# Ledger of designs, part 36: peptides against a protein of PDB entry 4CIC

Target 1, 148 residues: chain A of PDB entry 4CIC
Amino acid sequence: KVSTKGHYGVQAMFDLAQHFGEGPVSLKSIAERQGLSEPYLEQLIAVLRKAGLVKSVRGAQGGYILAREPRDIKVGDIIRVLEGPIAPVESVSQDDPEHSLKFDFSVTKSVWEKVKKSIEEVLDSITLADMLKDAEEAQMAQGYMYYI
Target 2, 147 residues: chain B of PDB entry 4CIC
Amino acid sequence: KVSTKGHYGVQAMFDLAQHFGEGPVSLKSIAERQGLSEPYLEQLIAVLRKAGLVKSVRGAQGGYILAREPRDIKVGDIIRVLEGPIAPVESVSQDDPEHSLKFDFSVTKSVWEKVKKSIEEVLDSITLADMLKDAEEAQMAQGYMYY

## One batch from the design tools (peptide; made by RFdiffusion4, then SolubleMPNN)

Design b1_p11_5_s3 (from b1_p11_5, 8 letters changed)
Fold by OpenDDE base, seed 1:
Structure b1_p11_5_s3 (fold): chain B 148 residues (1-148), chain C 147 residues (1-147), chain A 11 residues (1-11)
Amino acid sequence: as target 1 above (148 residues)
Amino acid sequence: as target 2 above (147 residues)
Amino acid sequence: AGDILTLPGDG
């Protein structure tokens, strides 16, 4: 599973994307909208900021903004920053190299590498701009359901 | 990450696939070849057997066999049996439904659903027969590097 | 608890 960290990180980044161009957003406001604790969000934002995905704006109306346009931030970028490289299988500790038929291990590894690649491709195919578009489409669809 | 259970389950099933048609394989022999503990393998095999992916053969040369041909067993089938449905994100406990903007949650959920679908498609596209073929190709490639 | 894709770090 994508960790809670990755999940909430994407939510926080999506919130910042929704407000992109409106100026800095306070951590408090993000936390309230996304149902996150402020302390947890602070940790996430610190990592995202260090990675250059988020910028801190100082001042009375200070807060955070996306460091890049929503179209220039992939979900995969967020996940890699928060969780590191996508690994579909925990590295079975190489501890007992001697008796494992090296060959069988290689084939099984290739399965997980294919899974990894697929996940990476999906996450790298989705930008925050794509998520914004999906949100707009969903909102429009809901609006139409209320008019029927 | 695929759980250790899923990983070792696929290894055990692959071992059985390599010996498909040769008769029953002992858990001991699988454990030795795959670097698994026998007790752990017994637990895996019990689940796989209950799901109808493995059969137990009784007798002096008893053991386990694949219940179906390697081509009829997907990696996805093994994983679903051992781990259940592929879930890319832990279900954030619905505990605080009130304040989360339902909408933002839906969009994020859709991302994870896409990931889930992609994983399922990959795992369902790989059979034990495909793994056997990959193993043969790798063995041939190694053989050619030694010549 | 079949969470196949535990991303590294949910220890």
Scores: peptide ipSAE 0.046, ipTM 0.800, DockQ to the pose 0.508; fails the geometry check
Fold by OpenDDE base, seed 3:
Structure b1_p11_5_s3 (fold): chain B 148 residues (1-148), chain C 147 residues (1-147), chain A 11 residues (1-11)
Amino acid sequence: as target 1 above (148 residues)
Amino acid sequence: as target 2 above (147 residues)
Amino acid sequence: AGDILTLPGDG
């Protein structure tokens, strides 16, 4: 499962993608649109900024922008930044010494490696630009021509 | 992520597959070979049995067997039985009413559905028979390094 | 921290 952190991170990045080229967006406005707590979003944005996916703009019209074009940001990039490497199996924390997966069953490990690779391929195949396109197509299908 | 439950469940089922056709295997023997606690394994086996993936054999030579041939049991079948439907996103428990994912952002949901489908396809493409074959090939490869 | 995909049931 993608953690709540990964999920909300993708939502926040998608919100920034929807406003790409319109200038800086405030964290408050993102939080309101995405139904996120502003303090939680601030933590996510701090990580994303440090990773170079988001830029902070200072001033009265300050806020955040995508650091790259939506086509140059994969969903996989966002997830890796927020959650680290995609691990298909929960690493049994070393704290249960008795259930040390001593038998690194090479065969079972191979199954999980295949799952990992598959997830990575999917997430790396989807950009924020692809998500924008999908959103536009969905809006057109719903007959909601929001003439903004 | 596959939970510890799913991981150990696949290990236990693979152990039963390695002994398929040799008769019933005791939980104790599975636990010893797989490095699992016997009480935990008992819980896993109970679920797997209820789902019809494992059969219990009674008697002095009793224990457990696979209910189907290794080729007829997918890794995906084991995971679905133990963990339920593969959910790519942690369902934010309804208990945080404020962070109700009200915006079922259809687009973000679609991303996770693609991930789900991909995981399901992989897990449904691997049988216990495939795992047995991989294990045999690995043993042969190790055997050749000693010559 | 890094567990991207937790399967349902790890409570």
Scores: peptide ipSAE 0.043, ipTM 0.799, DockQ to the pose 0.182; fails the geometry check
Fold by OpenDDE base, seed 5:
Structure b1_p11_5_s3 (fold): chain B 148 residues (1-148), chain C 147 residues (1-147), chain A 11 residues (1-11)
Amino acid sequence: as target 1 above (148 residues)
Amino acid sequence: as target 2 above (147 residues)
Amino acid sequence: AGDILTLPGDG
């Protein structure tokens, strides 16, 4: 499971993508639209800002913007920033050297590495621009259903 | 991350696969080989048994065996039994109907569904027989490096 | 280090 942190981080970044080019968006407005607590969102945004995915704009109409175009931000980038390296298994403490020596450990490790790679490939294949496009297509599809 | 439960479950099932055809294996022996606590392994095996992936054999040489051939047990089957349906995101309580109505929710959900599908495809593509083969190949490769 | 992929049941 992507953690709640990763999930909400992607939601917040997607909200910023939807408003990209419209100027700074307040954390309050993002929190309200995405159903997030503002304090939690502040923590997420702080991490995302430090990683250079988000910029803060100061002033009366201040807030946050994407630091890059939606097409230049992968879902994988967001997840890596928030969660760190995608690990398919709880890192059994790399510190248990005794487990690393077991042959069975190497085979099971390879399974999890395959899972990791697959997840990374999926997350790196999806940009915020792709998500925006999917949203537009979904809105159009809903609009057509109301006119029939 | 695959939970510790899923991880250890796959290890235990792989151990049983390595001994498939040799008769019942004691939980103690599995625990020792895999570096698992025996009580924890008992819990895992109980779930796996109930799901029909493992059989218990009674008697002095009793223990556990795979209920099916290694080729007929996917890693995905083990994970689904131990963890339930692979969910890429913590199920935000499906019970928050207010979140389900938001357009943004649908798009983000689709991302996670893609991740889920990818994980499922990988886990369903790997059998215990594949793992056995990989183990044999790795052992042979190590053996050749010493000569 | 937040475990990114919690499979269902880590709750």
Scores: peptide ipSAE 0.043, ipTM 0.804, DockQ to the pose 0.183; fails the geometry check
Fold by OpenDDE base, seed 4:
Structure b1_p11_5_s3 (fold): chain B 148 residues (1-148), chain C 147 residues (1-147), chain A 11 residues (1-11)
Amino acid sequence: as target 1 above (148 residues)
Amino acid sequence: as target 2 above (147 residues)
Amino acid sequence: AGDILTLPGDG
């Protein structure tokens, strides 16, 4: 599972990508457009900024911008920053040590490794630029459906 | 993420696959081999049985068997039974309804759908028979390292 | 570590 954190992080980064080149965007405006709480978005943006995916611009017209071009940010980069390594299996919470017999079943582990690799390949194949293009294509398709 | 439930469910099903054709296996023996609590395994097996992946055999030598051959059970089948549809994003917990604005961002949804499809393809490409073969190959490789 | 297998809309 991509966590809610990862999901909202991708949404926030996509919002910043849509405004790339227009200057800094306020957290408030992102929160409003993406249906996120501003405090929650602040936490996400803080992590993304620390990872060098987002820059803070100071001043009266300050806010946030992408630190790199949309084509240079993969969805996988965002997810790794927010969630860490893509894990196909929920880490058995350390809290039940007795039943977390790490039966490192090499065979079951290999299944999850294949899943992990597949997820990584997909997420690393999609950039924010690809998402922008998909959004444009979807808008054009909707525009054509209203004219039919 | 495959939940702990899905993970242990696949382990339990794999254990049953390793004993396929040998007759019914007790839950106790599966639990011991797989490092699972017997009560937890009972819950998993109950779900798997209801879904028709496992059969219960009654009697003094009773227990559980795979309901189908290992080649006819995909890892994806096990996961879908235990966890439901493969979802790449954690369902926003219903508990904060105000911030669960289902901004069904069509574009972000499409990303997750691609991830979902990829996971499904992988899990549906792996059968319990494939896992058995991988285990045999791994044992042979270890055996050759000792020579 | 967030579980990758749940979509936000299915909850």
Scores: peptide ipSAE 0.042, ipTM 0.803, DockQ to the pose 0.161; fails the geometry check

Design b1_p11_5_s4 (from b1_p11_5, 7 letters changed)
Fold by OpenDDE base, seed 2:
Structure b1_p11_5_s4 (fold): chain B 148 residues (1-148), chain C 147 residues (1-147), chain A 11 residues (1-11)
Amino acid sequence: as target 1 above (148 residues)
Amino acid sequence: as target 2 above (147 residues)
Amino acid sequence: EGDILTIPGDA
């Protein structure tokens, strides 16, 4: 499962993509649209800014913008920034010596590596631009359902 | 990440696959080989047995066997039994109303559905028989490095 | 280290 952090991070980045080219968006407005607390969003945006995916704009109409075009930001880039490297198995914390994965069976590792690779390929194949296109298509489909 | 439960469940099932056709294996012997506590393994085996992936054999040489051939058990079957359905996003527990995913954006859901489908396809493409073959090939490769 | 795939049962 993608963590709540990864999920909301993608939603916040998608909100910024929907406003790309319109100027800075306030954290308050993103929080309201995405149903997030402003303090939680501030933490996410701080990480995304440090990674160079988001820029802060100062002034009376200050806020945040995407640091790159939506086509140049993969979902995989957002997830890696927020979650770190995609790991298919929880590293058994070294702190429980009784559950130390002593038998790192090479065969079971290979299964999880295949899962990891598959997830990475999917997440790296989807950009914020692809998500914008999908949203437009979905809105058009709903519009057609109301006119029929 | 696959949970520790899913990971050890696959390891325990793979141990039973390595002994398939040799008769029942004791939980003690599996626990020793896999580095698991016997009580933890008993819990895993109880779930796997209820799902019909493992059978219990009674008697002096009692223990557990695979209920099906290794080729008829997918890694995905083991994970679904132990973890439930593969969910790409944690369902925000209904108990935290403040973090209720109100905006179930259809677009973000579609991303996670693609991830889910990809994971399912991988896990359903790998059987215990495939894992046995990979283990044999790895042992042969190590053997050839010593000659 | 964020768990990208939290399988059900990981709290």
Scores: peptide ipSAE 0.038, ipTM 0.803, DockQ to the pose 0.191; fails the geometry check
Fold by OpenDDE base, seed 3:
Structure b1_p11_5_s4 (fold): chain B 148 residues (1-148), chain C 147 residues (1-147), chain A 11 residues (1-11)
Amino acid sequence: as target 1 above (148 residues)
Amino acid sequence: as target 2 above (147 residues)
Amino acid sequence: EGDILTIPGDA
């Protein structure tokens, strides 16, 4: 499961992508549209800003913008920034150091590495621009259903 | 991340696959080889048995065996039995019902569905027989390095 | 350190 942090991070970044070129968007407006708390969103945005995916604009009409074009931001980039490297298996190592998985048997590890690679490939194949396109196509399809 | 339960479940099933055809294996022996506690392994095996992936053999030489040939057990089958359906996103819905992700915006959901599908395809493409083959190949490669 | 794929079972 993608964490709540990753999920909401992608939602927030997608909201910024939808407003790309319209100027800075306030955290309040993002929070309202995405159903997030402002304090939680502020934490997410702080991390994304530090990673150079988001820029803050100062002033009365200040807020946040994408630091890059939507086509230049992969979903995988967002996830890696918020959650770190995609780990296929929970590292048992942290909670029980004594029962450290000594025998990460190479074969079982290889299974999880294949899963990791597959996830990375999927997330790196999807940009915010792809998501925008999918949203437009969905809206068009919905619009056609109202006209039929 | 695959849970510890899924990880250890695959390890236990792989251990049973390595001994497939040799007769029943004791939980103790599996636990010792895989570095698991017996009580934890017993819980895993109980679930796997109920799902029909493992059989218990009674008697002095009793223990557990795979219920099917290694080629007929996918890693995905093991994970689905132990962890349920692969969920791409943590359901936020349980802890804060008021802040239920109302806008599971169809587009973000589609991203996670693609991830889910990809994971399922990988896990369903790997059998215990494939894992056995990989282990044999690794042992052969190691043997050649010592000569 | 976010677990991307937390499989639902082991909460």
Scores: peptide ipSAE 0.038, ipTM 0.802, DockQ to the pose 0.181; fails the geometry check
Fold by OpenDDE base, seed 4:
Structure b1_p11_5_s4 (fold): chain B 148 residues (1-148), chain C 147 residues (1-147), chain A 11 residues (1-11)
Amino acid sequence: as target 1 above (148 residues)
Amino acid sequence: as target 2 above (147 residues)
Amino acid sequence: EGDILTIPGDA
């Protein structure tokens, strides 16, 4: 699973992509459009900014912009920034430290590494530009369904 | 992430696969080999049994066996039984119900559906028989490194 | 180490 943090992070980044080239977007406006709490979004944006995916613009019309073009930001980049390396299995070590015999059972580990690789490939194949295109196509398809 | 439950469930099922055809295996022996608590393993096995992946054998040499051949059990089957449907995103609804405006934003949902599909394809492509083969190959490779 | 893929059922 992508965490709630990763999910909301991708939504916030996608909102910024939709407004790319229109100037700075306020956190309030992103929060309202994406159904996020402003304080939570502020925390997400702080992490994304530190990672160089978002820039803060100062001034009366200040806010946030993407630090790179939508085509240069992968979903995988956003997830790695917010959640760290894609882990297919939760680290067994945290819940039951006593019985966590690190039987890093090589065979089960290989299964999870295959899952990890597959997820990484998918997330690294999707850019914010791809998401914008998909949104446009979906809007056009809805428009055509109303006219049929 | 596969939960700890899914992880240990796959380990337990793999242990049963390694002993497939040798008769019933005790929960104690599985727990010892896989580094699991016996009570925790009992809970996992109960779920797996109810789903028809494991059978209980009664008697003095009682225990558990795979209900199907290792080739007929996918890793995806084990995960779905233990964790339910593979969900690429945690349901946002549980943590903050008030601000969970179900902006089921169609585009972000499509990203997660692609991730889900990819995970399902991988997990459904791996059987317990494939895992057994991989284990044998790994053991042979280690044996050849000692020579 | 962040929870990238939480499967429903992780406490």
Scores: peptide ipSAE 0.037, ipTM 0.804, DockQ to the pose 0.186; fails the geometry check
Fold by OpenDDE base, seed 1:
Structure b1_p11_5_s4 (fold): chain B 148 residues (1-148), chain C 147 residues (1-147), chain A 11 residues (1-11)
Amino acid sequence: as target 1 above (148 residues)
Amino acid sequence: as target 2 above (147 residues)
Amino acid sequence: EGDILTIPGDA
């Protein structure tokens, strides 16, 4: 599961991808289009900016742009920045050290590592450019449905 | 992420797989071997039993057995029973309907569906028999490191 | 540490 943070982060990055080359986009406009709260988006963008996925542009028409071309940003990059390493298993809270018999059940761990790897492969196989293409194809398909 | 419930459920089912054909295993023995609390294991086993993955055997030597052969139980089956459908995204709590602009952002949804499918494929590709084999191979490899 | 794949169990 991608967290809400990861989900909205991908949405925000996708919005920036849709406007790539058009200049800086205001946080307000992204928030409005993506149905995000502006304060929440500010937090996401701050993290994404720190990670070098987004750039801030100053000025009257200031805002944010992708720091790289959409083809050079994987969904996996966004998720790793926002959520850290993909963990296949919830870390059992370290809090109860006594019953945390970390039975490092090596076999079960290997299952979760396989899951992790599979997720990483999927997320790293999808770029923002791929998402743009998929959106365009979907719009074209809808356009054709209005003509039928 | 597999929840703690899913994780421990797979461990418990794997323990039962290791003892498959040996007769019923007590919850106490599973709990001890897997480092699980017995009450927690009881809850897991109850769900797994209801789903037909585990059988209860009555008697003095009563306990639990796998309801099917280890090869006929996928990790995905265990996870689906314990956690329900694999959801790639946390369901944004339905509670705040106003700001739940379910912008059904079709494109992002498709990404998560791909992730879901990938997870399902992995979990459905691994049986308890595969896990048994992996455990045996790991034990053999450790045995060779002592030589 | 935001754990990416929270499979929510039905709460």
Scores: peptide ipSAE 0.038, ipTM 0.799, DockQ to the pose 0.167; fails the geometry check

Design b1_p11_7_s1 (from b1_p11_7, 9 letters changed)
Fold by OpenDDE base, seed 2:
Structure b1_p11_7_s1 (fold): chain B 148 residues (1-148), chain C 147 residues (1-147), chain A 11 residues (1-11)
Amino acid sequence: as target 1 above (148 residues)
Amino acid sequence: as target 2 above (147 residues)
Amino acid sequence: SGDILTLPEEA
């Protein structure tokens, strides 16, 4: 499962994508629209900024913008920044050395590597621009249902 | 990430697949070969048995066997039994009702559904028979390096 | 270190 951190990180980045080209967005406005606490969002944005996915703008109308165009940001890039490498198996914490029989079951490892590759391919195939397009299509479809 | 439970469950089922047709295998022998505690393995096997993936055999040479042929057991079947439905997003525990703003962001949900589908397709494409074949091929490749 | 696939029991 994607962590809450990854999920809300993608939501926050998508909010910034919806406002791309309109200038800086305040953390308060993102928090209100996405149902996030402002302190929690501040932590997420700090990580995303450090990774170069978000820029801060200073001034009276200051806030945050995407550091790149929506087409140049993959969902996989956001997840890797917030959660690290996509690992399909939790490393059994090395801290129980006695039961760490490294049965490097090469066969079971290969199964999880296939899962990892599949997840990476999906997440790297979706950009924020693709998500914007999907949102527009969904809104049009809802609009057509109200006119029928 | 696959939980420790899912990971060890697949290992235990694979051990039973390697002995399929040879009769019942003791939990002790599986635990020793797979580096698991016997009590932990007992819990895993109880769940797998209840789901009909494993059978218990009684007697002096009693133990466990696969309930189906290795070709009829998918990795996805094992994971679903041990961990439940493959959910790409952890349900934010409903217990904090105040911040449960169901922003059902239909778009973000669709991303996670695509991830879920991809995982399911991979796990449902791999059987215990496929894993046995891969193990045999790996062993042969190692054997050829010694010659 | 957020694991992308956190299984339900670890939440």
Scores: peptide ipSAE 0.037, ipTM 0.809, DockQ to the pose 0.194; fails the geometry check
Fold by OpenDDE base, seed 5:
Structure b1_p11_7_s1 (fold): chain B 148 residues (1-148), chain C 147 residues (1-147), chain A 11 residues (1-11)
Amino acid sequence: as target 1 above (148 residues)
Amino acid sequence: as target 2 above (147 residues)
Amino acid sequence: SGDILTLPEEA
């Protein structure tokens, strides 16, 4: 499961992609459109900015922009920044060392590695530009259904 | 992420697959080999039994067996039984209805659906028989490195 | 650590 953090991070980045080239977007505007709390969004944006996916613009019309073109940002890049490496298995919390996955049978580990690789391939195959295209296609399809 | 429950469930089912045809395996023996607590394994086995993936054998040599051949049990079947449907996105807990993912932009949802589909395809492509084969190949490879 | 498959009940 993509964490709530990863989910909201992709939504916020997609909002910035939709406004790419229009100038800086305020956190308030993103929060309102995406149904996010502004304080939570501030935390997400801080991480994304530190990773170089988002830039802050200062001034009266200040806000945030994508640091790269939408085609140069993969969904996988966003998830890795927010969540770290894609781990297919929940790390058994370090707190019970005795129940450490000691007998990680090489075979069971290989199953999870295959899952990890598959997730990475999917997330790295989707850019913010692909998402923009999908949104445009969906809007056109809805527009045609209202005229028929 | 596969939960700890899913991970241990696959380990327990794989242990039963390795002993398939040898008769019933005790929970104690599975717990010892897999490094699991016996009470936790009891809970997992109860769910797997209810789903028809495991059978209980009664008597002095009682225990558990796979309900199907290893080739007829997918890793995806085990995960679905233990964790339910593979959900690519954590359901925001129902407790904050106002922050409900209301604007599930159809586009962001489609990304997660693609991830879900990919995970399902991988997990449904791997059987317990495939895992047994991989284990045999790994043992042979280790044996050749020592000679 | 961003574990993608966290089941909702353990949060």
Scores: peptide ipSAE 0.035, ipTM 0.810, DockQ to the pose 0.202; fails the geometry check
Fold by OpenDDE base, seed 4:
Structure b1_p11_7_s1 (fold): chain B 148 residues (1-148), chain C 147 residues (1-147), chain A 11 residues (1-11)
Amino acid sequence: as target 1 above (148 residues)
Amino acid sequence: as target 2 above (147 residues)
Amino acid sequence: SGDILTLPEEA
């Protein structure tokens, strides 16, 4: 499961990708378009900015832009910044301290490692540019459905 | 992320797979081998039993067995029973009901659907029999390192 | 703790 943080982070980054080259976008406008609270978005953008995925532009028409081209930002990059490394299993260590015999069950670990690798491969195969293309194709398909 | 429930459920099912054909295994013995609390394991086993992945055997040497052969139980089957359908994204719906504008952002959904499909493919490609084989191979490899 | 695949029940 991608956390809510990861989900909203990808949405916010995608919004910035849609406006890439149009200049800075305000947090308010992103929040409105993506259905996010502005305070929550501010926290996400702060993390993304610190990681160098987003830049702040100062001035009267200030706001945020992608720090790199959409083709140079993978979904996996966004998720790693917001959530850290893709962990296939929640770290068992925190909730049951007493019976957390770290049965480092090697075989079970191997299953989760395979899951992790698969998720990483998928997320690293999708860029913001790919998402833009998919959005354009979906919009064209809807346009054709209304005219038929 | 596989929840703790899914993780422990797979461990418990794997323990039952290791003892498949040897007769019923007690919850206590599974709990001891897998480092699980017996009450927690009882809850997991109850769910797995209801789903038809585990059978209860009554009697003096009673306990639990796999309801199917290890080759007929996918890791994906265990996870779906314990956690439900593999959801790539936490349902945004519960925490912020007011601002949960279900922006059913079609493109973002497509990303998560791809992730979901990938996870499902992996988990459905691994059976308890595959895990048994991997364990045997690992044990052999350790044995060869000591000599 | 960047728990990417959090399942719904533990929230």
Scores: peptide ipSAE 0.036, ipTM 0.809, DockQ to the pose 0.200; fails the geometry check
Fold by OpenDDE base, seed 1:
Structure b1_p11_7_s1 (fold): chain B 148 residues (1-148), chain C 147 residues (1-147), chain A 11 residues (1-11)
Amino acid sequence: as target 1 above (148 residues)
Amino acid sequence: as target 2 above (147 residues)
Amino acid sequence: SGDILTLPEEA
């Protein structure tokens, strides 16, 4: 599962992608459009900014912009920044040192590695530009359904 | 991430697959081989049994067996039984009703659906028989490295 | 709560 953090991070980045080239967008406006709390969004944006996916623009019309073109930002990049490496298995908390027989069952590990790889491939195959295109196509399809 | 439950469930089922055709295996022996607590394994096995993936055999040599051949049990089947449907996104706990603007952002949802589908495809492409084969190949490869 | 892909909750 993508965490709530990853989910909202992708939403926020997608909002910034929709406004790419239009100048900086305020966190307030992103929060309102995406149904996010502004404080939560601030935390997300701080991480994304530190990772170089978002830039802050200062001034009266200040806010945030994508640091790269939407085509140059993969969903996988966003997720890795917010969540770290995609782990297919929850790390059993090392807290029980005694019975943590690390039965590194190589075969089961390989299953989870395959899952990880598949997730990474999917997320790395989708850019913010792809998402923009999908949104446009969906909007057009809805528009046509109302006119028919 | 596959939950600990899913992870251990697959390990336990794989252990049963390794002993398929040899008769019933005790929970104790599975727990020992797989490094699982017996009480935890009991809970897993109970769920797997209820789902018809495992059978209990009664008697002095009683224990558990796979209910189906290893080739007829997908990893995805085990995971679905233990964890339910693969959800690509954690359900935001409905607990904050007010600001849960279900911004059902269709586009983001589609991304997660693609992830879900990919995971399902992978897990449904791997059977316990495939895992057995992989284990045998790995063991052979290790044997050849020592020679 | 059987959600396979739980990313680790933020510690």
Scores: peptide ipSAE 0.038, ipTM 0.805, DockQ to the pose 0.505; fails the geometry check

